# Designs tried in a protein design run: peptides against a protein of PDB entry 3PUK. Part 66

Target 1, 227 residues: chain A of PDB entry 3PUK
Amino acid sequence: ERGLKSVVWRKIKTAVFDDCRKEGEWKIMLLDEFTTKLLSSCCKMTDLLEEGITVIENIYKNREPVRQMKALYFISPTPKSVDCFLRDFGSKSEKKYKAAYIYFTDFCPDSLFNKIKASCSKSIRRCKEINISFIPQESQVYTLDVPDAFYYCYSPDPSNASRKEVVMEAMAEQIVTVCATLDENPGVRYKSKPLDNASKLAQLVEKKLEDYYKIDEKGLIKGKTQS

## One batch from the design tools (peptide; aimed at target 1 F107 C120 I124)

Design b2_p28_8_s1 (made by RFdiffusion4, then SolubleMPNN; from b2_p28_8, 14 letters changed)
Fold by OpenDDE base, seed 5:
Structure b2_p28_8_s1 (fold): chain B 227 residues (1-227), chain A 28 residues (1-28)
Amino acid sequence: as target 1 above (227 residues)
Amino acid sequence: DDLDELEAMTGKKLSKEERKKAIKELEE
């Protein structure tokens, strides 16, 4: 049983596909490296077809225009992915698709968002941020998408302290997104390791969880749950 | 307009300069 995978899929279905679904309409879906892995981990092509996706394309690759079809961009809020999107819609005469629905896997920085608005606002029908920045591996196991996490967390070089903090922050944020996806506010447990990274990460996660549920859209403060 | 809709939907506002640029782009 794919517990976490099924939850992730349900989240994507609700937050992305149901959000932009129109009866009888097919869309082209654009994926980046992360979302390709994400969808591959939790769904099949048949599932995507059922959600009205006719073709999936890699956003990083050159693609032929399909001007009569709308595009669903399910991408990470990175400069690379955003730049690829901008190339698709940046020129009025060279628009690859009829319109765009954009779903970011995480919070999009204002700088990137502003860049999108400044260049492609006319083509955008939807722009939404969802909170899925992890890959489900097993029923209760996930992988974080944090570059060089191992290197910086375990680096003995003090010069990497700032980068370590950035990595820890990113990991904590992604863990919170998992909790949000599962609709849980778990008590944080950790095992002490030689570098005490687990303790620091746990503290960051707890803080972020508290902040998240305090400002929850439902206005509800949830108690700690068991996971 | 499209910019207002995006701002309302996302809660993210453009700076005055960015908004001007966006408007120009929409007019082209």
Scores: peptide ipSAE 0.020, ipTM 0.408, DockQ to the pose 0.065
OpenDDE base, seeds 1, 2, 3, 4: peptide ipSAE 0.017, 0.016, 0.016, 0.010; ipTM 0.397, 0.375, 0.376, 0.307; seed 4 fails the geometry check

Design b2_p28_8_s2 (made by RFdiffusion4, then SolubleMPNN; from b2_p28_8, 12 letters changed)
Fold by OpenDDE base, seed 5:
Structure b2_p28_8_s2 (fold): chain B 227 residues (1-227), chain A 28 residues (1-28)
Amino acid sequence: as target 1 above (227 residues)
Amino acid sequence: DDLEELEARTGKKLSKEEWEKAVKELEE
């Protein structure tokens, strides 16, 4: 058992595949850059076949229509991925698949969701947000998908202060999604690093954890757990 | 009602205007 990888796979299986699976039905799965890496880190192609996925396609690439099959979109809530989805279902004549099941790896901004609603509502059979915005590396190790995080966090240039805050917020959000995935509310521990980034991040994580567990899916406030 | 069904599937409330626009675009 691969610790965190196994947990991530179990989360994806229950939140995505079990949610849309129909007996005897095969789907085409569309992935973006992040979800390709994510699935590659925690499962095999044989696992996906067992979940009713016949073909995996890159959402960014041009694809031939398969109008008789439903599509499972497991994608990041980004403008790029959403735009690619919209191209697949933007018009009746251009509809590439029979219907769409959409699973976002994180919270989808209202602006992006509104674009989807305005363009292809009839094609959507399911649209859910799951909380997996990290890539498991080892049993207890994961990487965050925050572009240029290191650069902005350690930049001495004050002009990057606003960007640093955005990056810190994104990192904190992803850490909380890890905790949610593991069903844990850990005590936050950190070692001070240059520019006090660790302290700032810890504070953001603590705040977000508190907010999450106050309004979690079970409506229960959880105590601190070991992590 | 198709709108209510879509809301149930997405878990989010949809505006009638957005729904009507989407339907129109798919019929074109």
Scores: peptide ipSAE 0.029, ipTM 0.588, DockQ to the pose 0.057
OpenDDE base, seeds 1, 2, 3, 4: peptide ipSAE 0.043, 0.016, 0.022, 0.010; ipTM 0.508, 0.320, 0.430, 0.338; seeds 1, 2 fail the geometry check

Design b2_p28_8_s3 (made by RFdiffusion4, then SolubleMPNN; from b2_p28_8, 12 letters changed)
Fold by OpenDDE base, seed 1:
Structure b2_p28_8_s3 (fold): chain B 227 residues (1-227), chain A 28 residues (1-28)
Amino acid sequence: as target 1 above (227 residues)
Amino acid sequence: DELEELAARTGKRLSKEEREEAIKELEE
């Protein structure tokens, strides 16, 4: 039984660190709130040192420039994190680091990608999506990072219906990233009572799984695995 | 499309169709 933490770490190691690692080169790594939690859940600082990371910084904080070093941004594809990145590289005179490697935890919307392209494309050596938007807790347990999920899913206020849908979409997306990380296409099981939230979420997950494997790089639809 | 071209080169996730189009554009 492969522990989820080890699987996640292995994926990050191969998709991020191995992708940008150069012999003898150290990088500064920039994290946001989510990726801080993610890395904390599946690795130690010693592991990061072994991967050529000398310092970890919070992307939201003001930082002193280290212009001679390259920066590794491991961040969520959110306007907030992207804006912080843009502040680091948006102006030639204000560049915090020598160059940037960007790895998003999930799909980066084209709007954000265009914004990056328009402002600091020359500073970017790599920009990838690695599809890890969940936090592993135990060998087969993970936590979703969806703010106010409980509030909106159980809100009696009809005005929250739209927000509930958005939250459920986000949850479904994160579940799919777990499946992708584990290379699984499971059958979805749920209990619908007392509310239909579980059923709706299950449907969203199934749809997203189908879409994911249909558009996978291999161009093949993966069959169902054990749930 | 410049966006798709950049996405393909940098490794942003694209659909199969989008990737094929981007590759085609790079070859032109």
Scores: peptide ipSAE 0.209, ipTM 0.679, DockQ to the pose 0.103
OpenDDE base, seeds 2, 3, 4, 5: peptide ipSAE 0.023, 0.024, 0.036, 0.027; ipTM 0.421, 0.464, 0.491, 0.446; seeds 2, 4, 5 fail the geometry check

Design b2_p28_8_s4 (made by RFdiffusion4, then SolubleMPNN; from b2_p28_8, 14 letters changed)
Fold by OpenDDE base, seed 1:
Structure b2_p28_8_s4 (fold): chain B 227 residues (1-227), chain A 28 residues (1-28)
Amino acid sequence: as target 1 above (227 residues)
Amino acid sequence: DDLKELEAMTGKKLSKEERKKAIEELEK
């Protein structure tokens, strides 16, 4: 199946589940708000069971310790999610799980990464970044997860200009992660709209795509693909 | 050394100061 959902699932399966899989071992999986939506969009609970996940827990909620089980954290690289992880492993006497495998949905800032290392490095068996920062809806439809995007992009207040740029940058980054996941370098098309938001976003996407493929893992510059 | 292993797996190195702090926390 060439649908976006299947591609995303395949990516998660390969990058996360296959990476930490051990024969006969079951894990508890911890999700945040974004990854809950992500997995819900592209798989079923039965699929997760097949990948060795016994139960799914919300990282933001208070949870009872299961000290004999290892935990798989599939989370966004945010202060909130990282802080919740640190609460699970930050104290030697109060570890909730036996060990942790951490998979971030995007680049984890050094500040957050260092905080993790300083607090609970002994509990971590794996820490990896994957590039999946979007929610697949249909075969060719996806949703970006950028808070307050509508508010700032359409704000007439000049004081919001800086925040608007940050939002646009985040949106562009997520679009690039979609392209990377699909292994595509599409030509960007847009219609002109009020406030020129579409044009700005298109330019950011084009620039980021160019940068991504210039410095890709293979060091190869890929030509634009037809989308 | 669990710190070294983590650094190797992630490709991210701690600064000298951060590493010192991490070791101190691990030894408690």
Scores: peptide ipSAE 0.015, ipTM 0.398, DockQ to the pose 0.061
OpenDDE base, seeds 2, 3, 4, 5: peptide ipSAE 0.000, 0.007, 0.009, 0.014; ipTM 0.237, 0.323, 0.288, 0.390; seeds 2, 4 fail the geometry check

## One batch from the design tools (peptide; aimed at target 1 I124 R125)

Design b2_p29_3 (made by RFdiffusion4)
Pose (drawn by RFdiffusion4):
Structure b2_p29_3 (pose): chain A 227 residues (1-227), chain P 29 residues (1-29)
Amino acid sequence: as target 1 above (227 residues)
Amino acid sequence: SFEISKGKTEKETEEREEFEEEMNEELEE
């Protein structure tokens, strides 16, 4: 099947689980708020065992160290989600697991990355960015994770216009991971209609996905596709 | 071994490649 959640599942399995899957052994997977919703969206937690995951745990709440099991961190590039990882490895009195495998849902800010590039420890065996920043709500419908996006798009023009841009970029980069997961590099068009915001956004997506496929690394897609 | 993805920019990519090399050298030790 080619359901939207089937496509995403095929990406998570190959880009995350298979990428650190050691046939004979199992791992503990750690999730933040987003990745929980993402995995609950495209599979049952039963399917995870077959993919090398014996236990899933919340990265937020404290956990008991299992220094003989390797950890699979499947998290977003969020200050909270990352600060929690640094609690397990490096500073201080660490560690909590035998090894660390980090998979970011989206591009990791240099700011956050540096905070883990230091307290790295030989543990962090891998750090990848898989670029899935959306929810496959239905086989043909997707939703983003841009909190309070509606308000900061139609609010007046007061002080909180600086956040409108933050929301506008968050939508743009997050939409780009939708195209990348679908292995599509589509042409961009907007409606040029009420308030003309789709124009500002259409430009951000166009610019960002040009920079994106200048780096992909999957090498499957470059230049505009038939979409 | 240590593995890391390419950065968002070329500069970040280069920094990450250097960091990967450093990590692999430390692991070989």

Design b2_p29_3_s1 (made by RFdiffusion4, then SolubleMPNN; from b2_p29_3, 12 letters changed)
Fold by OpenDDE base, seed 3:
Structure b2_p29_3_s1 (fold): chain B 227 residues (1-227), chain A 29 residues (1-29)
Amino acid sequence: as target 1 above (227 residues)
Amino acid sequence: SFSLSKGETEERTKELEKLREEMNKLLEE
């Protein structure tokens, strides 16, 4: 049993596939770099077929139109992925698919959301944020999608201090997303390092976890769980 | 013509601002 992978798959199935499922309907699914890795880590192509996906396509690549089919976009809320979507639907004459369902892996900034709404609103049947910003590796192991995290966290150059802050915030956010997905509030443990990065990150995670569970849908404070 | 689930956006922004402030304090120590 791959516990974390199963949990992630179950979340995607309920939040994405069940949300847009229509009897007898097949969809083309568009993935970006992150969601390709994510789905590859927790499912097989046969699983996607069972969910009504006929083919998967890379959103960054040039693709031929399939105008009779609806498209399911499972993508990160980044300018690059959003721009690729806009190229698919930005012009009525150049629409690649019949309609779009969009599921973002994290919160979509208002600027990007407004850009989509202004350009392609009539083509969109659904737009939802599902908050999955991590990749499961093993039953209890995951990786974070934070570019250049290693470089900035271990950089001795003081000019990188501001970027290090951004990286740590992003890492903390993704760790909280993992905990939320697993319905766990773990006690944070760390060992001190020469640069004390572990201590700094641990403090950020603890604060974010506290805030997340205090402000959850029920307004309840959850106790610490095993991790 | 479509709905977006953004109910947590405002609270997340506030949380990040708080964390940024705390990080800045740590960097100055």
Scores: peptide ipSAE 0.022, ipTM 0.343, DockQ to the pose 0.154
OpenDDE base, seeds 1, 2, 4, 5: peptide ipSAE 0.007, 0.013, 0.019, 0.021; ipTM 0.327, 0.350, 0.343, 0.362; seed 2 fails the geometry check

Design b2_p29_3_s2 (made by RFdiffusion4, then SolubleMPNN; from b2_p29_3, 8 letters changed)
Fold by OpenDDE base, seed 2:
Structure b2_p29_3_s2 (fold): chain B 227 residues (1-227), chain A 29 residues (1-29)
Amino acid sequence: as target 1 above (227 residues)
Amino acid sequence: MFEISKGETEEETKEREKLKEEMNKELEE
């Protein structure tokens, strides 16, 4: 069994780099905060060079145009990242790059997807979702990229209830992406505490796992694994 | 960080994937 980092890298390589690979072609890669952390956790700069990436840039920063090169956007499906992309290729400004390949780390809302399609379709060569929403730390350990998760999950303030729900959903989704990445459908275990957070999260994960495997490409429901 | 779609059904997911596939196909033509 390969470590989680290697599995994640292999998935990214297959889903992103191999998908847009062209012999002898170099690309500029645009990353956001999450994908910067993600790639940093599972690969080296030399690995990216081998995949045809010459330069990595932060999508949120102002960048000089490189109009002769194609750009690989590996970004989260957020309004912020999408808006930055749109600025690069939108009608309001000159195109920064020759063309774009877009790979989202998670499901992109239809609103954002349609916005991209309507505005920049002529500049886009690919637009795909790869469903990796976690950071591998060790062979069997990962972290979730959910800001303030601890605060909202354990906040005694009832006014944070809605935020807590959002955080719990986000955590559950990211856990499911781990399972999907590992091709696992585990039984979920949790430790009961005075607060029911663990139980709630477990239920959310179970539900999302069921949904994920029901709609897999093979149309088959994967049974529970012993992982 | 991520925009989460609450209550997404299997049907909605299939429709979403179909839309994305269609878009990618159009981009390749």
Scores: peptide ipSAE 0.022, ipTM 0.402, DockQ to the pose 0.148
OpenDDE base, seeds 1, 3, 4, 5: peptide ipSAE 0.018, 0.024, 0.019, 0.020; ipTM 0.404, 0.417, 0.418, 0.413; seed 3 fails the geometry check

Design b2_p29_3_s3 (made by RFdiffusion4, then SolubleMPNN; from b2_p29_3, 10 letters changed)
Fold by OpenDDE base, seed 2:
Structure b2_p29_3_s3 (fold): chain B 227 residues (1-227), chain A 29 residues (1-29)
Amino acid sequence: as target 1 above (227 residues)
Amino acid sequence: MFELSKGKTEEETKEREELEKKLNEELKK
């Protein structure tokens, strides 16, 4: 059993780098805030070089065109990141790179996906989702990319109830990606406190795990694991 | 900061896979 960081790296290597690898070809890699943190947590620049990445760029920043090179977009399926991609390829005259490979860290909504397809399909060589939306911290520890999660989960203000629910949904989604990455379908354990946050989160995680593992790649139902 | 995607239902997963397959097939042409 490998540490979480190595497992995450292996998944990224297989799902992203091996998928678009071309012998002798270097790519520019575009990252957003989440994927920057993700890769920083599980690999070094030397690892990326070995995978054919010559340089990494922040997708949110105004970048110099490198029109002779293909770009690898490893980004979150958010309007912000997608909009940045569209700016790179939305106009034929303003294309920043030769072509694009797009890998989303999670499910890309149809609205965004269709927007990309309609606008930039001729520039895209690959587009897929890889389902990694957490940051590995230690061998068995991870952090979630949910802004202000602590604040909303423990806010005494009832006006934050709707936001709290959104945050918990996001947390549950990211926890499931950990399980998916580890190929685990665990029983969910939690400790109840005066607040029902743990219980609610557990229920959300359980539901999402059930949905995720209903049918595997072979069309088989995956049972619960003992982890 | 980030707007996270919605959870995937079984139906949505299947539809997405079909769409991705179609898209990637078209992109290879």
Scores: peptide ipSAE 0.029, ipTM 0.459, DockQ to the pose 0.159
OpenDDE base, seeds 1, 3, 4, 5: peptide ipSAE 0.019, 0.023, 0.014, 0.019; ipTM 0.388, 0.368, 0.314, 0.384; seeds 1, 3, 4, 5 fail the geometry check

Design b2_p29_3_s4 (made by RFdiffusion4, then SolubleMPNN; from b2_p29_3, 10 letters changed)
Fold by OpenDDE base, seed 2:
Structure b2_p29_3_s4 (fold): chain B 227 residues (1-227), chain A 29 residues (1-29)
Amino acid sequence: as target 1 above (227 residues)
Amino acid sequence: MFELSKGETEEQTKERKELEEEMNKLLEE
């Protein structure tokens, strides 16, 4: 059995690199904060070179145009990352690259998608959503990309209740992407402690797992696995 | 091409597929 890192890499390779690969073609890859962490956790630069990536750049930074090369955007579907993409291709006269392949790590809201479509459709050769929103740490361990999760989950301040719910929702979503990546529908286990955070999170995860597998394109409801 | 996202509603799934079709059409032009 492959560790989580290997599984994640394989998924990225299949969903992203194999999807846009052309023989003899090199691309510039644009990453945001999350995807930088993601790739750094599951691959090496040599692996990316083998996949036809010559240079990696941070999407948030000012970059010099390389108009003769196509760009691979592997980014999170956030306003910040999308805005950076739009700056690269929003103007016909100021395109930084020859064309764009866009791969989002999660569902892209319609508002953002429509904004891209309206502004940059002619520059886009591919646009795809993939379901990877976690960072693999060990063979069976991952970390979540949820800012201030600890603070809000354990805050005694009632004013943080709404933010706590948002944080827990985000955590649940990312846990489900792990399950989807591993093609598993596990039974959720938790330990109840003075705070019901674990129970609430477990319920959210269970609900989202059910929803995910029920609406799968294959129409197959996957039973609970023993993982 | 869009992969199914976790936690999507039926409405969101429909919208996503519609957008995917539109995008694919644009890519073919």
Scores: peptide ipSAE 0.011, ipTM 0.298, DockQ to the pose 0.325
OpenDDE base, seeds 1, 3, 4, 5: peptide ipSAE 0.019, 0.012, 0.005, 0.012; ipTM 0.319, 0.295, 0.304, 0.316; seeds 1, 3, 5 fail the geometry check

Design b2_p29_4 (made by RFdiffusion4)
Pose (drawn by RFdiffusion4):
Structure b2_p29_4 (pose): chain A 227 residues (1-227), chain P 29 residues (1-29)
Amino acid sequence: as target 1 above (227 residues)
Amino acid sequence: SEEFEEDVKFHEKRVEHGLESNWYVELYE
């Protein structure tokens, strides 16, 4: 099947689980709020065992160290989600697990990355960015994770216009991961209609996905596709 | 790890192309 959640599942399995899957052994997977919703969206937690995951746990709440099991961190590049990882490895009196495998849902800010590039420890065996920043709500419908996006798009023009841009970029880069997961580099068009916001956004997405496919590293897509 | 060193180099290359998602910090912090 080619359901939107089937496509995403095929990406998570190959880009995350298979990428650190050691045939004979199992791992503990850690999730933040987003990745929980993402995984619960495109599979049952039963399917995880077959993928090398014996236990899933919340990265937020404190956990008991299992120093003979390797950890699979499947998280977003969020200050909260990352600070929690640094609690397990490096500073201080660490560690909690035998090894660390980090998989970011999206591009990691240099600011956050530096905070883990230091307290790195030989543990962090891998750190990848897989670029899936959306929810496959239905086989043909997707939703983003841009909190309070509606309000900061139609609010007046007061002090909280600086956050509108923050929301506008968050939408743009998050939409780009939708195209990248579908292995599509589509042409961009907007409606040029009420308030003309789709124009500002259409430009951000156009610019960002040009910069994106200048890096991909999957090498499957470059230049505009038939979409 | 050799894989981690390669990923760090790739991260630095991505940053040079301006692909930073600093809105995570600005949105969630």

Design b2_p29_4_s1 (made by RFdiffusion4, then SolubleMPNN; from b2_p29_4, 15 letters changed)
Fold by OpenDDE base, seed 1:
Structure b2_p29_4_s1 (fold): chain B 227 residues (1-227), chain A 29 residues (1-29)
Amino acid sequence: as target 1 above (227 residues)
Amino acid sequence: SEEFEKELKRHEEALKLGLNSDWRIKLYG
């Protein structure tokens, strides 16, 4: 009924576009690999035009300066994406755009945030973190963006145990962002497999959901939904 | 395209200077 794609789009529209919208103002939007996939999964180019986006550019590519236009960065909080942003604004004499609005798809690590603050603070009009770190595939299906998740979860090499925990943590965080996006606190189901991965992930998700809703924006504990 | 570049320039001329906003605001769904 309410497709996941539409919910994701609505969240992006509210959290990103409405937040930085000014009447009559057009922006260049910069995307990275993840946000390109994300937007392509839940909107059309015409939708972005309606939101005041003139063009979409890949943040990883060398781009010609458009010094009179403001840029909307919708990017993941990764070193690669942040470094590309810093290249755009790091030099006072060679700023590619007039100003920047930055929206991260997840929590930005303090190290990256401090790096941005130290070098480009005067060029930034807004810097916000939103919680959308998944790709909607179908109305009720999504995928996570955790590099090498499959490899580490199913690796027989004991030396990968620590990395497996990191991957599990990242996956759990992204699942929680889906639930938050949908405003749901679901009962977690999992199928037992030879590896205890499903059980471990389920426990992490349950714990994180509990923590999230205990300290949510309204300070309310949300009960379990029927989902 | 040439058409795109012309339109881009038009948009550039129409832009107004915006105001600064608060840093690192966390938005939850």
Scores: peptide ipSAE 0.014, ipTM 0.232, DockQ to the pose 0.026
OpenDDE base, seeds 2, 3, 4, 5: peptide ipSAE 0.020, 0.012, 0.018, 0.023; ipTM 0.364, 0.355, 0.387, 0.372; seeds 2, 4, 5 fail the geometry check

Design b2_p29_4_s2 (made by RFdiffusion4, then SolubleMPNN; from b2_p29_4, 14 letters changed)
Fold by OpenDDE base, seed 1:
Structure b2_p29_4_s2 (fold): chain B 227 residues (1-227), chain A 29 residues (1-29)
Amino acid sequence: as target 1 above (227 residues)
Amino acid sequence: SKEFEEDLKYHEKKHSLGLNSDYRIKLYS
């Protein structure tokens, strides 16, 4: 039984590093806050070196140009990370790197994706969404990156209802990324609470799982797995 | 690149099926 960390690493290796690998080529890898935590949780620097990464840089920081090298952006689909990418390639005369490979940890909003397409398309070699939007903690434990999830889910204030729905949607998507990473379609089990949050979340997860496996990369609809 | 064009098509397909994270903009803004 491979631990969750090893599964996550294998997914990243296959979906990111193998996808953009060229023999003898080294890349600079750009990370944001989330992907820094993600990689730190499941690999070592030596592992990244073996995958052809010469150096890791923080996307949020000002960096010196390395115009002869290609850059691998492994980032979350956030306005902040995308804006930093755009700064690297937005000016024709001031490109930081030779070219870009972009791998988003989750679905990229159309607004951000279109912005990238409109401004930097000539510099981009690859742009994929790999659906890894969680942090592996223990062998069977993971955490979700959903800001203020606890606050809104347990808020008694009716004015937060719309925000609660957004949070639940985000949580459901991230849970689906875990299932996708583990190659599982589990039966969802939950304990009902007075606020019925667990039931609503479970329904969202089930729906999204169905949608995900309908468009699986291999075109295979997987049946429910026992979990 | 040709590969990027393929990635764009794939993205469009995902979003056409309702698999998008537009709501995440609100979470991270």
Scores: peptide ipSAE 0.373, ipTM 0.730, DockQ to the pose 0.780
OpenDDE base, seeds 2, 3, 4, 5: peptide ipSAE 0.357, 0.358, 0.365, 0.355; ipTM 0.717, 0.723, 0.723, 0.707; seed 3 fails the geometry check

Design b2_p29_4_s3 (made by RFdiffusion4, then SolubleMPNN; from b2_p29_4, 17 letters changed)
Fold by OpenDDE base, seed 4:
Structure b2_p29_4_s3 (fold): chain B 227 residues (1-227), chain A 29 residues (1-29)
Amino acid sequence: as target 1 above (227 residues)
Amino acid sequence: SEEFEKDLERFEKKWSLGMNSDYRIKLYG
């Protein structure tokens, strides 16, 4: 019913664009690989234009300074993306942009956050975390941002067992994030495979959902919804 | 303008394909 893409876009619009909006001000938006996919999956270029974005650039690439414009960094909380940001603002050299608004797609580790604070806090107007770590594909379909998930989940090599667990945890967390984004507490369904990965993942998701939706904002137990 | 529309169409196509994040939106007054 409710398109996941529209929900995600609405969330991004409110959490990111509305948050840093200033009348008459245009911004350059810096994206990484994930956020490029994320935004491209749920909005048009014209939508971004309407939100006051005049330029979209890849944070990983060398970019010419536009010192008169503020930059909106919508990026993953990864060392790579953070390092790119720091190169833009953290050096003694001229900063690339007038100021920065930083929005992370997920929890930013303290180590990275502290690194940012120590280097270029004066250049940062906003630094917020949003909780969108998935790519919406269809109305009820999304792609998880878990690198090599398939490989580790289906690897016959026992040495990958530890990584498999990490992957499963990450996947479960992201699924819960989707549910939170949609404000849904769905029943979990899965197709069991010989390796029982789906069952394990389902159990993790269910557990995390229980934790997340155990108590609502009013302290009431949330019921399960059908999805 | 027609020019803007053409540029926008080009960018929209590239954007939808997720080819890269290097886009420059031209503003026409």
Scores: peptide ipSAE 0.244, ipTM 0.809, DockQ to the pose 0.019
OpenDDE base, seeds 1, 2, 3, 5: peptide ipSAE 0.242, 0.241, 0.232, 0.240; ipTM 0.798, 0.798, 0.793, 0.804; seed 5 fails the geometry check

